# Designs tried in a protein design run: peptides against a protein of PDB entry 3LCN. Part 25

Target 1, 96 residues: chain A of PDB entry 3LCN
Amino acid sequence: QYTENLKVIVAEKLAGIPNFNEDIKYVAEYIVLLIVNGGTVESVVDELASLFDSVSRDTLANVVQTAFFALEALQQGESAENIVSKIRMMNAQSLG

## One batch from the design tools (peptide; made by RFdiffusion4, then SolubleMPNN)

Design b2_p14_4_s4 (from b2_p14_4, 5 letters changed)
Fold by OpenDDE base, seed 3:
Structure b2_p14_4_s4 (fold): chain B 96 residues (1-96), chain A 14 residues (1-14)
Amino acid sequence: as target 1 above (96 residues)
Amino acid sequence: SKKEEIEKKIKELK
């Protein structure tokens, strides 16, 4: 139900990772698919860490946790636009 | 490639 909005949100979060040269849309889609198929924070992080060894585990964990929080926010009635806006601001404030 | 690998994984989950 919220998969398309969640893909947009996760893509925005991934866009904040410096020197990340992967296809953002495909990675976002994969993360969302893992979540809706019953993945946990730990299992999704493990999967991503196996794929992207150049990205720190902490960074991946931050992305995944953001996805789970965003899903909860969507379910509670927050707009995708508002969530994306928050993430964009967080990306701009990060040091790297 | 990594993209190709992700594409295969996505297809498996759909």
Scores: peptide ipSAE 0.656, ipTM 0.949, DockQ to the pose 0.868
Fold by OpenDDE base, seed 4:
Structure b2_p14_4_s4 (fold): chain B 96 residues (1-96), chain A 14 residues (1-14)
Amino acid sequence: as target 1 above (96 residues)
Amino acid sequence: SKKEEIEKKIKELK
C-alpha cells in the first residue's frame, strides 16, 4: 500500500549520503522490498552492509531506521511529501 | 556489477 511512497522517501534519504555512487532508485526499491518481505532493521542493515562496504554501518542503520519510521508515519496518516521534506532538511543539516 | 547484483536481488523478491 505504501511501497511507492516509501521508495521515494528512502531515495531521498539515500541522496543525503556523500559519495554514494549507486543507483539510488534501485537501492531504494531493494530496501523497501526487503522491508515488506519481513525484514527487520537488523537484517536489512546486514544485507546492505554486505553490499556497500564503503558506507559505514551507522549510516546504513540510519537509512534503514528512517525507512521503518517513515513506514509507521505513513500508516499513521502523514503524507509522503511531508516526510520527504523532513528528510531533506535532515540531509542538509548533516551536510553542513 | 553491483547494479546487476541488486537488480537480480530485486527480481527475486518481486
Scores: peptide ipSAE 0.653, ipTM 0.949, DockQ to the pose 0.860
Fold by OpenDDE base, seed 5:
Structure b2_p14_4_s4 (fold): chain B 96 residues (1-96), chain A 14 residues (1-14)
Amino acid sequence: as target 1 above (96 residues)
Amino acid sequence: SKKEEIEKKIKELK
């Protein structure tokens, strides 16, 4: 129900990570699958940290927390478009 | 790239 929208949202968040050279769509799908299979913030961060040792744990935690908050926002009725727009603006601000 | 590893992990979760 929300998984496809969440994948788009997580992909947008991942796109803001500098020097991240992985396939964003696959990483986003993996994160969402971990979440919908019962992952917690900590367990998903642990998995990603073991996979991407070149990305700081804080950065990974920020991505994962954003995913969980986005899922809650979707469930509360916020549109995926609005969430993506907010993340895009945050990414741009981080670059500037 | 971790693409192949991620692909395998994705398949395991589906």
Scores: peptide ipSAE 0.654, ipTM 0.950, DockQ to the pose 0.980
Fold by OpenDDE base, seed 1:
Structure b2_p14_4_s4 (fold): chain B 96 residues (1-96), chain A 14 residues (1-14)
Amino acid sequence: as target 1 above (96 residues)
Amino acid sequence: SKKEEIEKKIKELK
């Protein structure tokens, strides 16, 4: 039920990664699919690391953990718009 | 780009 909103949220988080030369929409969809199919933070990070060896594991872990937190927030009633806004602010404040 | 590879993986999960 929250998959579409989660895709938007994850995409916003991915957009904060500098020099990430991938189709963000597809990556976001893949991350969400991994999560809803029973993936854990560790297993999803492992999968992404195998695909994107130029991105640090810490960065990937940050993205994936954000996705899990966002899913929980959605389930608790927080709006997707509010979550996206928070992520956008964090992206803007990031120095790398 | 890993687009095609990701697309294949997505199809496997759908």
Scores: peptide ipSAE 0.656, ipTM 0.950, DockQ to the pose 0.986

Design b2_p14_5_s1 (from b2_p14_5, 4 letters changed)
Fold by OpenDDE base, seed 5:
Structure b2_p14_5_s1 (fold): chain B 96 residues (1-96), chain A 14 residues (1-14)
Amino acid sequence: as target 1 above (96 residues)
Amino acid sequence: SRKEEIKKKIEELK
């Protein structure tokens, strides 16, 4: 029930990755589908690393962990807008 | 293409 909001949140996180030349909407959808189909942080990172070898595992792990934390936050009642705002601010503060 | 590959993976999980 939180999948659509989670896609938006993950897309915002992906938008903060410099030189990421992929369709963010599709990658976000793929990440969410992996999670709702029983993926773990490790298994989802492994899958993404196999696709995007130009992105560090640490960066991918940060994206995936953010997705899992966001899902829990949504389930606990935090608004998608608030989560997106936090991620946007973090993206803006990044030096690279 | 990469995009088409991801599209196929998405469809497999739906």
Scores: peptide ipSAE 0.654, ipTM 0.949, DockQ to the pose 0.738
Fold by OpenDDE base, seed 3:
Structure b2_p14_5_s1 (fold): chain B 96 residues (1-96), chain A 14 residues (1-14)
Amino acid sequence: as target 1 above (96 residues)
Amino acid sequence: SRKEEIKKKIEELK
């Protein structure tokens, strides 16, 4: 029931990756679908790494872990707005 | 294309 909010959150996180030339909406949707279908951090990272060899595995792991943390936060009652705000701040602090 | 590949993967999971 949190899938739509999670897509928005993951899209915000992906937007922080420099030189990421993929359709962010589709990638976010794919990540969320992998998670809700029983994916683990490792399995989702493996899948993304097979698709995007130009993005470091550490960066992908950071995106995926953020998604899992966000899902738990949503389930515990934190608003999607607050989570997006935190991610936006983290993106702004990144050096690329 | 990359976009079509991801689109296909998404449809498989829906």
Scores: peptide ipSAE 0.657, ipTM 0.950, DockQ to the pose 0.733
Fold by OpenDDE base, seed 1:
Structure b2_p14_5_s1 (fold): chain B 96 residues (1-96), chain A 14 residues (1-14)
Amino acid sequence: as target 1 above (96 residues)
Amino acid sequence: SRKEEIKKKIEELK
C-alpha cells in the first residue's frame, strides 16, 4: 500500500542528482520493485550500478538508503508529503 | 534503448 507513495519519494530523491539523464519515473518504479521483491541496500545498489555506471556508488547508495528509510517512515505514519518536502529541502541544500 | 531495458526489467518483477 506504500508502493505508490514510495515511487514519488524516490523520484524526488533522484531529481536531486545532477546530470542524471534517465527517466526518473521508471527508475523510481524499478527501485521500489526491487525493494518490495526482497532487495537489500547492497543488492539494489549493485543492480543500479550495473545500469548507471556514470553515477557513483555512493550516490546510488544514498538514494537507495533514502528509499528504505522512507518506507519505514511511511509505515510509522509519516505522510508522503512530509517526506517529499524533507527530500526536496535536502536536494536544494546539497553542495554536490 | 535504456528506457526499454528498464521497462523490461520492471515487467519481470511485476
Scores: peptide ipSAE 0.657, ipTM 0.950, DockQ to the pose 0.778
Fold by OpenDDE base, seed 4:
Structure b2_p14_5_s1 (fold): chain B 96 residues (1-96), chain A 14 residues (1-14)
Amino acid sequence: as target 1 above (96 residues)
Amino acid sequence: SRKEEIKKKIEELK
């Protein structure tokens, strides 16, 4: 139900990673699919780490944890727009 | 390619 919104949210988070030279749309879709197919924070991080060795495990973990928190927020009624705004702010702070 | 690899993984989960 929240998969499309979650893809947008995850994409926003990925956009904050410096030097991330991947198709953000497809990576976001993959992350969401892993989650909705029963992935855990650990298993999704492991999968991403195997794919993107140039991205630190901590960064990947931050992305994945954000996705899980966002999913819970969506389920609790928070709007995707509000979540995206928060992530955008965090991205800006991390790049400052 | 990396993109094709991810696409295949996506299709496996759809």
Scores: peptide ipSAE 0.656, ipTM 0.949, DockQ to the pose 0.774

Design b2_p14_5_s2 (from b2_p14_5, 5 letters changed)
Fold by OpenDDE base, seed 2:
Structure b2_p14_5_s2 (fold): chain B 96 residues (1-96), chain A 14 residues (1-14)
Amino acid sequence: as target 1 above (96 residues)
Amino acid sequence: SKREEIEKKIKELK
């Protein structure tokens, strides 16, 4: 029930990665599918690291952890709009 | 681009 909102949230997080030259919508969809199919932070990071060796493992871990935190926040009643706003602000503060 | 590979993986999970 939260998958569509989570896709938007993850896409916003991915948009903050400098020089990430992939289709953000598809990557976000893939991450969400991995999570809802029982993926863990570690397993999802491992999968993404195998696909995107140009992105640091720490960056990927940050993306994945954000996704899990966002899912929990949604389940606790926080709005998708509020979560997206927070991520957007965090992206703006990142220096690359 | 990894799009085609990701598309295939997505299809497998749906």
Scores: peptide ipSAE 0.661, ipTM 0.950, DockQ to the pose 0.979
Fold by OpenDDE base, seed 5:
Structure b2_p14_5_s2 (fold): chain B 96 residues (1-96), chain A 14 residues (1-14)
Amino acid sequence: as target 1 above (96 residues)
Amino acid sequence: SKREEIEKKIKELK
């Protein structure tokens, strides 16, 4: 029930990755589908690392962990808008 | 671009 909001949140996180030349909406959808189909942080990171070798494993792990934390936050009652705002601020503060 | 590959994987999961 939180999948659509989670896609938006993950897309915002992906938008902060420099030189990431992929369709962010499709990548976000794929990440969410992996999670709702029983993926773990490790298994989802492994899958993404196999697809995007130009992105560091640490960066991918940060994206995936953010997705899992966001899902729990949504389930605990935090609004998608609030989560997106936090991620947007973090993206803006990044030096690279 | 990995778009076509991702699209294929998405279809498999739906």
Scores: peptide ipSAE 0.658, ipTM 0.949, DockQ to the pose 0.977
Fold by OpenDDE base, seed 3:
Structure b2_p14_5_s2 (fold): chain B 96 residues (1-96), chain A 14 residues (1-14)
Amino acid sequence: as target 1 above (96 residues)
Amino acid sequence: SKREEIEKKIKELK
C-alpha cells in the first residue's frame, strides 16, 4: 500500500545522483518492485550495479538502503512528504 | 537500450 509513495521517495533520492542520465521514474519503479517482491539490500544493489556500471556501488547501496529505511518509516506512520523533504536536504548537502 | 531493458524487467515483475 506504500508502493506509490515509495516510488516518489526513491525518485527523489535518485535525483541527487550527479550525471545520472536514466529515466528516474522507471528506475524508481524497478527498485520498488524488486523490494516488494522480496529483494534484499544486497540483491537489489547487485541488480542495479549490473545495469548502471557508471554509478559507484556505494552510491547504489545508499539509494537502496534509503528505500528500505523509507519503507519502514512509512509503515511507522511518517508522511511521504516529510521523508521526501529529508532526502532533498541530504541531496543538497552531497559533494558529488 | 538501457531504458528498454528496464521496461522489460518491470513488466516481468508486475
Scores: peptide ipSAE 0.658, ipTM 0.949, DockQ to the pose 0.862
Fold by OpenDDE base, seed 4:
Structure b2_p14_5_s2 (fold): chain B 96 residues (1-96), chain A 14 residues (1-14)
Amino acid sequence: as target 1 above (96 residues)
Amino acid sequence: SKREEIEKKIKELK
């Protein structure tokens, strides 16, 4: 139900990673698919780490944890727009 | 390529 919104949210988070030269849309889709197919924070991080060795594990973990928190927020009624805004702010702070 | 690998993985999960 929240997969499409979650993809947008995860994409926003990925956009904050410096020097990340991958198709953000596809990576976001893959992350969401892993989650909705029963992935855990650990298993999704492990999968991403195997794919993107140029990105630190801490960064990947931050992305994945954000996705899980966002999913819970969506389920609790928070709007995707509000979540995206928060992530955008965090991205800006991390790049400052 | 990385793109192709991700695409294949996505197809497997859909």
Scores: peptide ipSAE 0.658, ipTM 0.949, DockQ to the pose 0.862

Design b2_p14_5_s4 (from b2_p14_5, 5 letters changed)
Fold by OpenDDE base, seed 3:
Structure b2_p14_5_s4 (fold): chain B 96 residues (1-96), chain A 14 residues (1-14)
Amino acid sequence: as target 1 above (96 residues)
Amino acid sequence: SRKEEIEKKIEELK
């Protein structure tokens, strides 16, 4: 029931990756679908790494872990707005 | 294309 909010959150996180030339909305949707279909951090990272060899595994792991943390936060009652705000701040602090 | 590949993967999981 949090899938749509999670897609927005993951898209915000992906937007922080420099020189990422993929359709962010589709990638976010794919990540969320992998998670809700029983994916683990490791399995989702493996899948993304097979698709995007130009993005470091550490960066992909950071995106995926953020998604899992965000899902838990949503389940604990935190608003999607607050989570997006935190991610936006983290993106702004990144050096690229 | 890359986008087509991801679209196909998405449809498989829906």
Scores: peptide ipSAE 0.627, ipTM 0.943, DockQ to the pose 0.774
Fold by OpenDDE base, seed 1:
Structure b2_p14_5_s4 (fold): chain B 96 residues (1-96), chain A 14 residues (1-14)
Amino acid sequence: as target 1 above (96 residues)
Amino acid sequence: SRKEEIEKKIEELK
């Protein structure tokens, strides 16, 4: 029941990656599907790294970990809107 | 294309 909200959240996080020339909606959907099918941070990062070799593993790990944290936050009752707002602020404050 | 590749992977997991 959290998958759709998680897709939005992950998409917001991906939008903060500079020079990421991919379809963010599809990448977000793929990440969420990997997670709900039993993926771990490590396995999901490995999969993404195989697809996007121009993005650092640290950046990918940051995205994936954010997704897992967001899922937990949703399960604990935090609103998707609030999570998105936090991520948006983090994106805006990032120095690269 | 990359998008097509991801789409195929998505469908495999649905």
Scores: peptide ipSAE 0.624, ipTM 0.943, DockQ to the pose 0.784
Fold by OpenDDE base, seed 4:
Structure b2_p14_5_s4 (fold): chain B 96 residues (1-96), chain A 14 residues (1-14)
Amino acid sequence: as target 1 above (96 residues)
Amino acid sequence: SRKEEIEKKIEELK
């Protein structure tokens, strides 16, 4: 139900990763699919780490945890727009 | 390619 919104949210988070030279939309879709197919924080991080060795495990973990928190927020009624805004702010702070 | 690899993985989960 929240998959499309979650893809947008995850994409926003990925956009904050410096030097991330991947198709953000596809990576976001993959992350969401892993989650909705029963992935855990650990299993999704492991999968991403195997794919993107140039991205630190901590960064990947931050992305994945954000996705899980966002999913819970969506389920609790928070709007995707509000979540995206928060992530955008965090991205800006991390790049500052 | 990396994109093709991800695309295949995506299709497996759809």
Scores: peptide ipSAE 0.623, ipTM 0.942, DockQ to the pose 0.775
Fold by OpenDDE base, seed 5:
Structure b2_p14_5_s4 (fold): chain B 96 residues (1-96), chain A 14 residues (1-14)
Amino acid sequence: as target 1 above (96 residues)
Amino acid sequence: SRKEEIEKKIEELK
């Protein structure tokens, strides 16, 4: 029930990756589908690393962990807008 | 293309 909000949140996180030349909406959808189909942080990172070898494993792990934390936050009652705002601020603070 | 590959993977999980 939180999948659509989670897609938006993950897309915002992906938008912070420099030189990431992929369709962010499709990548976000794929990440969410992997999670709701029983993926773990490790298994989802492994899948993404196999697809995007130009992105560091640490960066991918950060994206995936953010997705899992966001899902829990949504389930605990935090608004998608609030989560997106936090991620946007973090993206803006990044030096690269 | 990469996009086509991801699209295919998405459809397999739906």
Scores: peptide ipSAE 0.624, ipTM 0.942, DockQ to the pose 0.866

Design b2_p14_6_s1
Fold by OpenDDE base, seed 5:
Formats: sequence, C-alpha cells, structure tokens
Structure b2_p14_6_s1 (fold): chain B 96 residues (1-96), chain A 14 residues (1-14)
Amino acid sequence: as target 1 above (96 residues)
Amino acid sequence: SVKEKIEEKIKELK
C-alpha cells in the first residue's frame, strides 16, 4: 500500500550516502521489495552487504532501519513529504 | 555489474 512512497523515502536516504555511485532508484526499489517480501533488518542488510562491498555495514543498517521506521510512520499517518523532508535535513546535517 | 544484478533480482521478486 505504501510501497511507492517508501521507494521515494528510501531513495532520499540513499542520496545521503557519500560517494555512492549506484542507481539510487533501483536500489531503493530493491530494498522495498525485500521488505514487502518478508525481509527483516538483518536479512535485508545481509543482502545489501553482499552487493555493496564499498558501503559499510553500519551505513547499510542505517538505511534499512530508516526504511522500516518510515513504513511505520506512513502507516501511522505521517505524510511521505514530511518524512522525505526530515531525511533531507538529516542528509544535509551529516558530517560524512 | 551491481546494477545488472539488482535488475535481475527485482525481476525475480516481482
């Protein structure tokens, strides 16, 4: 139900990763598909870690956890726009 | 490439 909004949200989070050269839209789509197919934080992180050896496991875990929290926020009634805005601000404030 | 692998994995999950 919230898959399309979640893709946008995850893409915004991925955009905050420095030196990330992969197609953000496809990675976001893949993360969301893993989640809606029963993935957990651990299993999704494991899958992503197998694909992206240049991204730290902690960074991947942060992205995935954000996705799960965003899904909960959407289900609780928060707008996708607000969630994206928050993530954008967090990305801008990141020290690396 | 990683992109190609993801594309194939996405096809499998859809």
Scores: peptide ipSAE 0.483, ipTM 0.919, DockQ to the pose 0.869
Fold by OpenDDE base, seed 1:
Structure b2_p14_6_s1 (fold): chain B 96 residues (1-96), chain A 14 residues (1-14)
Amino acid sequence: as target 1 above (96 residues)
Amino acid sequence: SVKEKIEEKIKELK
């Protein structure tokens, strides 16, 4: 299963959010749990939006979509390390 | 707190 790798990946993505004052590991775990329990991009975003009103819905959607894409990438054989590296690069390029 | 809320929600999903 890819849950543990996905948690790491989602955590990396969350780390790119400026001024995000929450426990990244817990949030990542929650996102992954929602996904593996049948969540969709929309339902997971809705759930997160209810918890983090200070984070834009677009930002949350970006995180969640990245999680789904990452899961697909893992299933296709891409390494977690490679996915994390890509996300790290994207985080570095982000202006906020 | 938000953290506590998440912790409780995680417990429900596990």
Scores: peptide ipSAE 0.479, ipTM 0.918, DockQ to the pose 0.872
Fold by OpenDDE base, seed 3:
Structure b2_p14_6_s1 (fold): chain B 96 residues (1-96), chain A 14 residues (1-14)
Amino acid sequence: as target 1 above (96 residues)
Amino acid sequence: SVKEKIEEKIKELK
């Protein structure tokens, strides 16, 4: 239902991480799969932290929390486009 | 590689 939109949203969030060399689409897909299979913020962060040594735990937590908030927003009727736009603006602010 | 690990994990979850 929301999985494809959530993948796009998470990918946008990951794209804001500087010097992130991993395949963003695959990582986004993995995060979404973990969430829809019952993962919590903590368990998903733990999983990602075990895979990515170069990304801080705080950054990973921010990505994962964003995913959960985005899922809730989608369920409440907010469009994927709006959510992506917000994330893009946040990414731009972090670069400035 | 990390990508290979993720690919395998994705296969397991699907």
Scores: peptide ipSAE 0.479, ipTM 0.918, DockQ to the pose 0.864
Fold by OpenDDE base, seed 2:
Structure b2_p14_6_s1 (fold): chain B 96 residues (1-96), chain A 14 residues (1-14)
Amino acid sequence: as target 1 above (96 residues)
Amino acid sequence: SVKEKIEEKIKELK
């Protein structure tokens, strides 16, 4: 029941990656699907790393971990709006 | 393309 909100959240996180030249919505959807199908941080990072050689593993790990934290936050009652706002702030602080 | 690969993988997971 959190999948749609999580997609939005993950997309916001991906939007903060400089020079990321992929369809953010599709990548976000894929990440969420991997997670809800039992993926772990490690397995999802491995999958993404196989697809995106231009993005560092650290960056991918940061995205994936953010997704897992966001899912937990949603389950604990935090609004998607608040989570997105936090990510936007983090994106703004990140150097390209 | 990467997008095409993702699209196929998404189909498998849905």
Scores: peptide ipSAE 0.482, ipTM 0.918, DockQ to the pose 0.866

Design b2_p14_6_s2
Fold by OpenDDE base, seed 5:
Structure b2_p14_6_s2 (fold): chain B 96 residues (1-96), chain A 14 residues (1-14)
Amino acid sequence: as target 1 above (96 residues)
Amino acid sequence: SVKEEIEKKIEELK
Protein backbone atom coordinates (compact mmCIF):
# COMPACT_ATOMS: atom_id res chain seq x y z
CA GLN B 1 0.00 0.00 0.00
CA TYR B 2 2.84 2.38 0.82
CA THR B 3 5.40 0.93 -1.58
CA GLU B 4 5.52 3.87 -3.98
CA ASN B 5 5.89 6.43 -1.20
CA LEU B 6 8.51 4.25 0.44
CA LYS B 7 10.49 4.14 -2.80
CA VAL B 8 10.57 7.94 -2.86
CA ILE B 9 11.63 8.05 0.78
CA VAL B 10 14.39 5.47 0.35
CA ALA B 11 15.63 7.28 -2.75
CA GLU B 12 15.94 10.48 -0.74
CA LYS B 13 17.94 8.64 1.89
CA LEU B 14 20.24 7.09 -0.72
CA ALA B 15 20.82 10.53 -2.22
CA GLY B 16 22.61 11.46 0.98
CA ILE B 17 25.35 8.86 0.51
CA PRO B 18 28.50 10.60 -0.73
CA ASN B 19 30.14 9.25 -3.90
CA PHE B 20 27.29 6.81 -4.53
CA ASN B 21 27.24 6.32 -8.29
CA GLU B 22 24.49 3.75 -8.68
CA ASP B 23 21.02 4.45 -10.04
CA ILE B 24 19.21 5.59 -6.91
CA LYS B 25 15.73 4.85 -8.23
CA TYR B 26 16.56 1.23 -9.02
CA VAL B 27 18.33 0.69 -5.71
CA ALA B 28 15.38 2.19 -3.85
CA GLU B 29 12.97 -0.03 -5.74
CA TYR B 30 15.07 -3.09 -4.94
CA ILE B 31 15.24 -2.26 -1.23
CA VAL B 32 11.47 -1.82 -1.04
CA LEU B 33 10.86 -5.05 -2.92
CA LEU B 34 13.14 -6.92 -0.52
CA ILE B 35 11.24 -5.47 2.44
CA VAL B 36 7.76 -6.25 1.14
CA ASN B 37 8.89 -9.77 0.29
CA GLY B 38 9.68 -10.45 3.93
CA GLY B 39 13.17 -9.09 4.31
CA THR B 40 14.55 -8.06 7.67
CA VAL B 41 17.07 -5.35 8.42
CA GLU B 42 19.78 -7.99 8.58
CA SER B 43 18.83 -9.85 5.41
CA VAL B 44 18.40 -6.68 3.35
CA VAL B 45 21.72 -5.30 4.58
CA ASP B 46 23.39 -8.59 3.69
CA GLU B 47 21.97 -8.43 0.19
CA LEU B 48 23.03 -4.83 -0.35
CA ALA B 49 26.48 -5.46 1.08
CA SER B 50 26.97 -8.20 -1.51
CA LEU B 51 26.24 -5.66 -4.27
CA PHE B 52 27.90 -2.50 -2.99
CA ASP B 53 31.33 -3.26 -1.60
CA SER B 54 32.27 0.43 -1.71
CA VAL B 55 29.56 1.40 0.79
CA SER B 56 30.14 0.63 4.46
CA ARG B 57 27.89 -1.88 6.17
CA ASP B 58 26.99 0.77 8.76
CA THR B 59 25.83 3.13 6.02
CA LEU B 60 23.75 0.40 4.42
CA ALA B 61 22.27 -0.50 7.79
CA ASN B 62 21.33 3.14 8.35
CA VAL B 63 19.55 3.28 4.99
CA VAL B 64 17.67 0.03 5.59
CA GLN B 65 16.68 0.93 9.14
CA THR B 66 15.39 4.27 7.86
CA ALA B 67 13.27 2.40 5.33
CA PHE B 68 11.68 0.23 8.01
CA PHE B 69 11.05 3.21 10.29
CA ALA B 70 9.59 5.17 7.38
CA LEU B 71 7.21 2.33 6.59
CA GLU B 72 6.01 2.36 10.19
CA ALA B 73 5.63 6.15 10.07
CA LEU B 74 3.54 5.92 6.91
CA GLN B 75 1.33 3.29 8.53
CA GLN B 76 0.90 5.55 11.55
CA GLY B 77 -0.33 8.38 9.37
CA GLU B 78 2.68 10.55 8.70
CA SER B 79 2.80 11.96 5.17
CA ALA B 80 5.48 10.91 2.73
CA GLU B 81 6.25 14.58 2.13
CA ASN B 82 7.04 15.14 5.79
CA ILE B 83 9.25 12.08 5.97
CA VAL B 84 11.12 13.09 2.83
CA SER B 85 11.59 16.59 4.22
CA LYS B 86 13.09 15.23 7.43
CA ILE B 87 15.47 12.98 5.54
CA ARG B 88 16.50 15.82 3.24
CA MET B 89 17.34 17.94 6.25
CA MET B 90 19.34 15.09 7.77
CA ASN B 91 21.24 14.65 4.51
CA ALA B 92 22.08 18.34 4.43
CA GLN B 93 23.35 18.26 8.01
CA SER B 94 25.51 15.17 7.50
CA LEU B 95 29.27 15.62 7.84
CA GLY B 96 29.94 13.06 5.16
CA SER A 1 27.25 -4.18 -13.98
CA VAL A 2 25.62 -3.72 -10.59
CA LYS A 3 22.74 -1.89 -12.23
CA GLU A 4 22.10 -4.75 -14.61
CA GLU A 5 22.21 -7.21 -11.73
CA ILE A 6 19.73 -5.15 -9.73
CA GLU A 7 17.44 -4.88 -12.73
CA LYS A 8 17.40 -8.66 -13.05
CA LYS A 9 16.79 -9.11 -9.33
CA ILE A 10 13.93 -6.61 -9.41
CA GLU A 11 12.22 -8.50 -12.21
CA GLU A 12 12.56 -11.72 -10.24
CA LEU A 13 10.83 -10.17 -7.23
CA LYS A 14 7.98 -8.50 -9.08
Scores: peptide ipSAE 0.564, ipTM 0.936, DockQ to the pose 0.868
Fold by OpenDDE base, seed 2:
Structure b2_p14_6_s2 (fold): chain B 96 residues (1-96), chain A 14 residues (1-14)
Amino acid sequence: as target 1 above (96 residues)
Amino acid sequence: SVKEEIEKKIEELK
């Protein structure tokens, strides 16, 4: 029930990666599907690393961990809007 | 392409 919101959240996080030349919506969808199908941080990072050699493992791990934290936050009642806002601010700090 | 591969993987997980 949180999948659609999580896709938006993950997409926002991916948008903060400089020089990321992939379809963000599809990557976000894939990450969410991996998570809801029982993926772990480690397994999802491994999968993404096999696809995107231009992105560091640390960056991928940060994206994936953010997704898991966001899912927990959603389950605890935090709004998707608030989570997206936090990520947007973090993206700005990273780019600044 | 990477996109095509992801698309296939997505369909497998749906």
Scores: peptide ipSAE 0.568, ipTM 0.937, DockQ to the pose 0.860
Fold by OpenDDE base, seed 4:
Structure b2_p14_6_s2 (fold): chain B 96 residues (1-96), chain A 14 residues (1-14)
Amino acid sequence: as target 1 above (96 residues)
Amino acid sequence: SVKEEIEKKIEELK
């Protein structure tokens, strides 16, 4: 139900990773597909860690946890636009 | 490539 909005949200979060040289849209789509197919924070992080060895596990965990929190927020009635705005602000405040 | 691998995995999950 919220898959398309979640893809946009996850993509915004991924855009905050310094020097991440992958197609953000595809990675976001993959993360969302893993989640809606029953993935957990741990299993999704493990999958991403196997693909992106140049990104720290902590960074990957932060992305995945954000996705799960965003899904919960969407289900509780928060707008995708508001969630994206929050993530954009967080990205701007993050250290490299 | 990593992108190609992700593309394959995405198709498997769709």
Scores: peptide ipSAE 0.565, ipTM 0.936, DockQ to the pose 0.858
Fold by OpenDDE base, seed 3:
Formats: C-alpha cells, structure tokens, sequence
Structure b2_p14_6_s2 (fold): chain B 96 residues (1-96), chain A 14 residues (1-14)
C-alpha cells in the first residue's frame, strides 16, 4: 500500500548522505522490505551497519527513523510529495 | 560486492 511511496521517500533521504556510493534505489528497497517484514529501528540499523562501514551509525539511525516517521505520516494522510519535499529541504540544509 | 549482497537479501525477503 505505502511501500512504493516509502521507497521514494527513503531514496530521497539516502541521497542526502555525502560520499554514499551504493545504489540508492536498492538500498531503499531493502530498508522498506525490512520494515514491512517487522523490523524495528534497532534491528534495521543493525542490519545496515553490518553492510555499510563508511556510514556512521547515527546517520543510519537517522535514515531509518525517518523511514518509520514517514510511514506513520503516510498512514495519517500526508502526501508522499510533501514528505519528499521536507526531506529534500533537510538534505539541502545539511549541505549548507 | 555490497550491491550483490543486498540484491540477494532483497530476493530472500520478497
């Protein structure tokens, strides 16, 4: 139901990570699959941390928490476009 | 590679 929108949202968040060389679409898909299969913030962060040595645990936690908040926002009726826009603005602020 | 590993993990979860 919200999986495709969530993939887009998570991909936008991942795009804000500097020097991240992995395929963002695949990583986003994996994160969403972990979440919809019952993953928690902690378990998903643990999984990602085992895969990406170059990304700090705090950064990974921020990505994962954003995904969970986004899912809740979608369920509460917020549009994917609005959520993506917010994330894009946050990414831009972090670059500035 | 990490990508290949993720691809395998994705297929396992689908």
Amino acid sequence: as target 1 above (96 residues)
Amino acid sequence: SVKEEIEKKIEELK
Scores: peptide ipSAE 0.568, ipTM 0.937, DockQ to the pose 0.865

Design b2_p14_6_s3
Fold by OpenDDE base, seed 3:
Structure b2_p14_6_s3 (fold): chain B 96 residues (1-96), chain A 14 residues (1-14)
Amino acid sequence: as target 1 above (96 residues)
Amino acid sequence: SVTEEIKEKIEELK
């Protein structure tokens, strides 16, 4: 139900990672697929860590936790636009 | 690449 919105949200979060050279849309799609197929924060982080040796485990964990919180927020009625805006602001603060 | 590996994994999950 929220998969497409969640893909957009996760993509926005990934866009904040410096020097990230992989296709953000495909990575976001994969993360969402893992979550909706029953993944946990731990299992999804483990999977991503096995793939991305150039991204710290803490950074990956932050992305995954954001995805889970975003999913809950969507279910509670918060708009995807609001969530994306919050993430964009956080990304900008990280660059400063 | 990681992207190509992920593309393969995505198709397996669909």
Scores: peptide ipSAE 0.804, ipTM 0.969, DockQ to the pose 0.917
Fold by OpenDDE base, seed 1:
Structure b2_p14_6_s3 (fold): chain B 96 residues (1-96), chain A 14 residues (1-14)
Amino acid sequence: as target 1 above (96 residues)
Amino acid sequence: SVTEEIKEKIEELK
């Protein structure tokens, strides 16, 4: 059970979205809940796209795919701290 | 707001 770690990881990814005007913690929680309830990349992206008109579908897809990759990494023994650090670096390297 | 809508959806899934 990696729910809490995944929430932190997804929140870090969301923090990289410029001009994001919603509560990151709640959005992260929702994404994780969708995943643990059997959501796929496509179904979760579809759900988020229906809610966020101000965020591109590609950006949402990137967030969701990152969540699934992170879940796999956690299951393979990578620490949440390490995953967060990688995402933070990627956020910093983003052109905006 | 989207956040408020998400909060409602979260409660439905918990």
Scores: peptide ipSAE 0.806, ipTM 0.969, DockQ to the pose 0.917
Fold by OpenDDE base, seed 2:
Structure b2_p14_6_s3 (fold): chain B 96 residues (1-96), chain A 14 residues (1-14)
Amino acid sequence: as target 1 above (96 residues)
Amino acid sequence: SVTEEIKEKIEELK
């Protein structure tokens, strides 16, 4: 039910990673698919870490945890637009 | 590329 919104949210989070050279939309889709197929924070981070050498494990963990928090927020009734806005602010603070 | 590998993995999960 929330997969499409979650993809947008995760993509926004990934967009905050400097020097990220992979397709954000495909990475976001993959993360969401892992989650809806029963992945945990740990298992999804492990999977991503096996793929991305140039992104730190801490950064990947931050992305994944954000995805899980966003999913919970969606389930609790928060709008996708609000969640995206918060992530944009966080990205700006991180890069600024 | 990582993207291409992910694309393949996505198809496996769909």
Scores: peptide ipSAE 0.805, ipTM 0.969, DockQ to the pose 0.918
Fold by OpenDDE base, seed 5:
Structure b2_p14_6_s3 (fold): chain B 96 residues (1-96), chain A 14 residues (1-14)
Amino acid sequence: as target 1 above (96 residues)
Amino acid sequence: SVTEEIKEKIEELK
């Protein structure tokens, strides 16, 4: 499947969150595990919101939605490298 | 920490 690529993609998205003080790789792994175990956007956001008090629900929702879109993109044949590049650019733009 | 809690949750889902 696409679990390893999705972990990299989600990690890149998480890296755009300012003042994020948790281990990005573990958080990314957890998000992917929730998704492949049948999670929905809403259920995954609810789970993350219960854990992260310092990150807004909107920010968490944006991360999770990105993960689901990325998974669909991977299934449609888009490369992980291309998806990561797009996210990196969006992260940079949001810092301005 | 949240990371430590997530580590535990990950092990439950593997």
Scores: peptide ipSAE 0.805, ipTM 0.968, DockQ to the pose 0.918

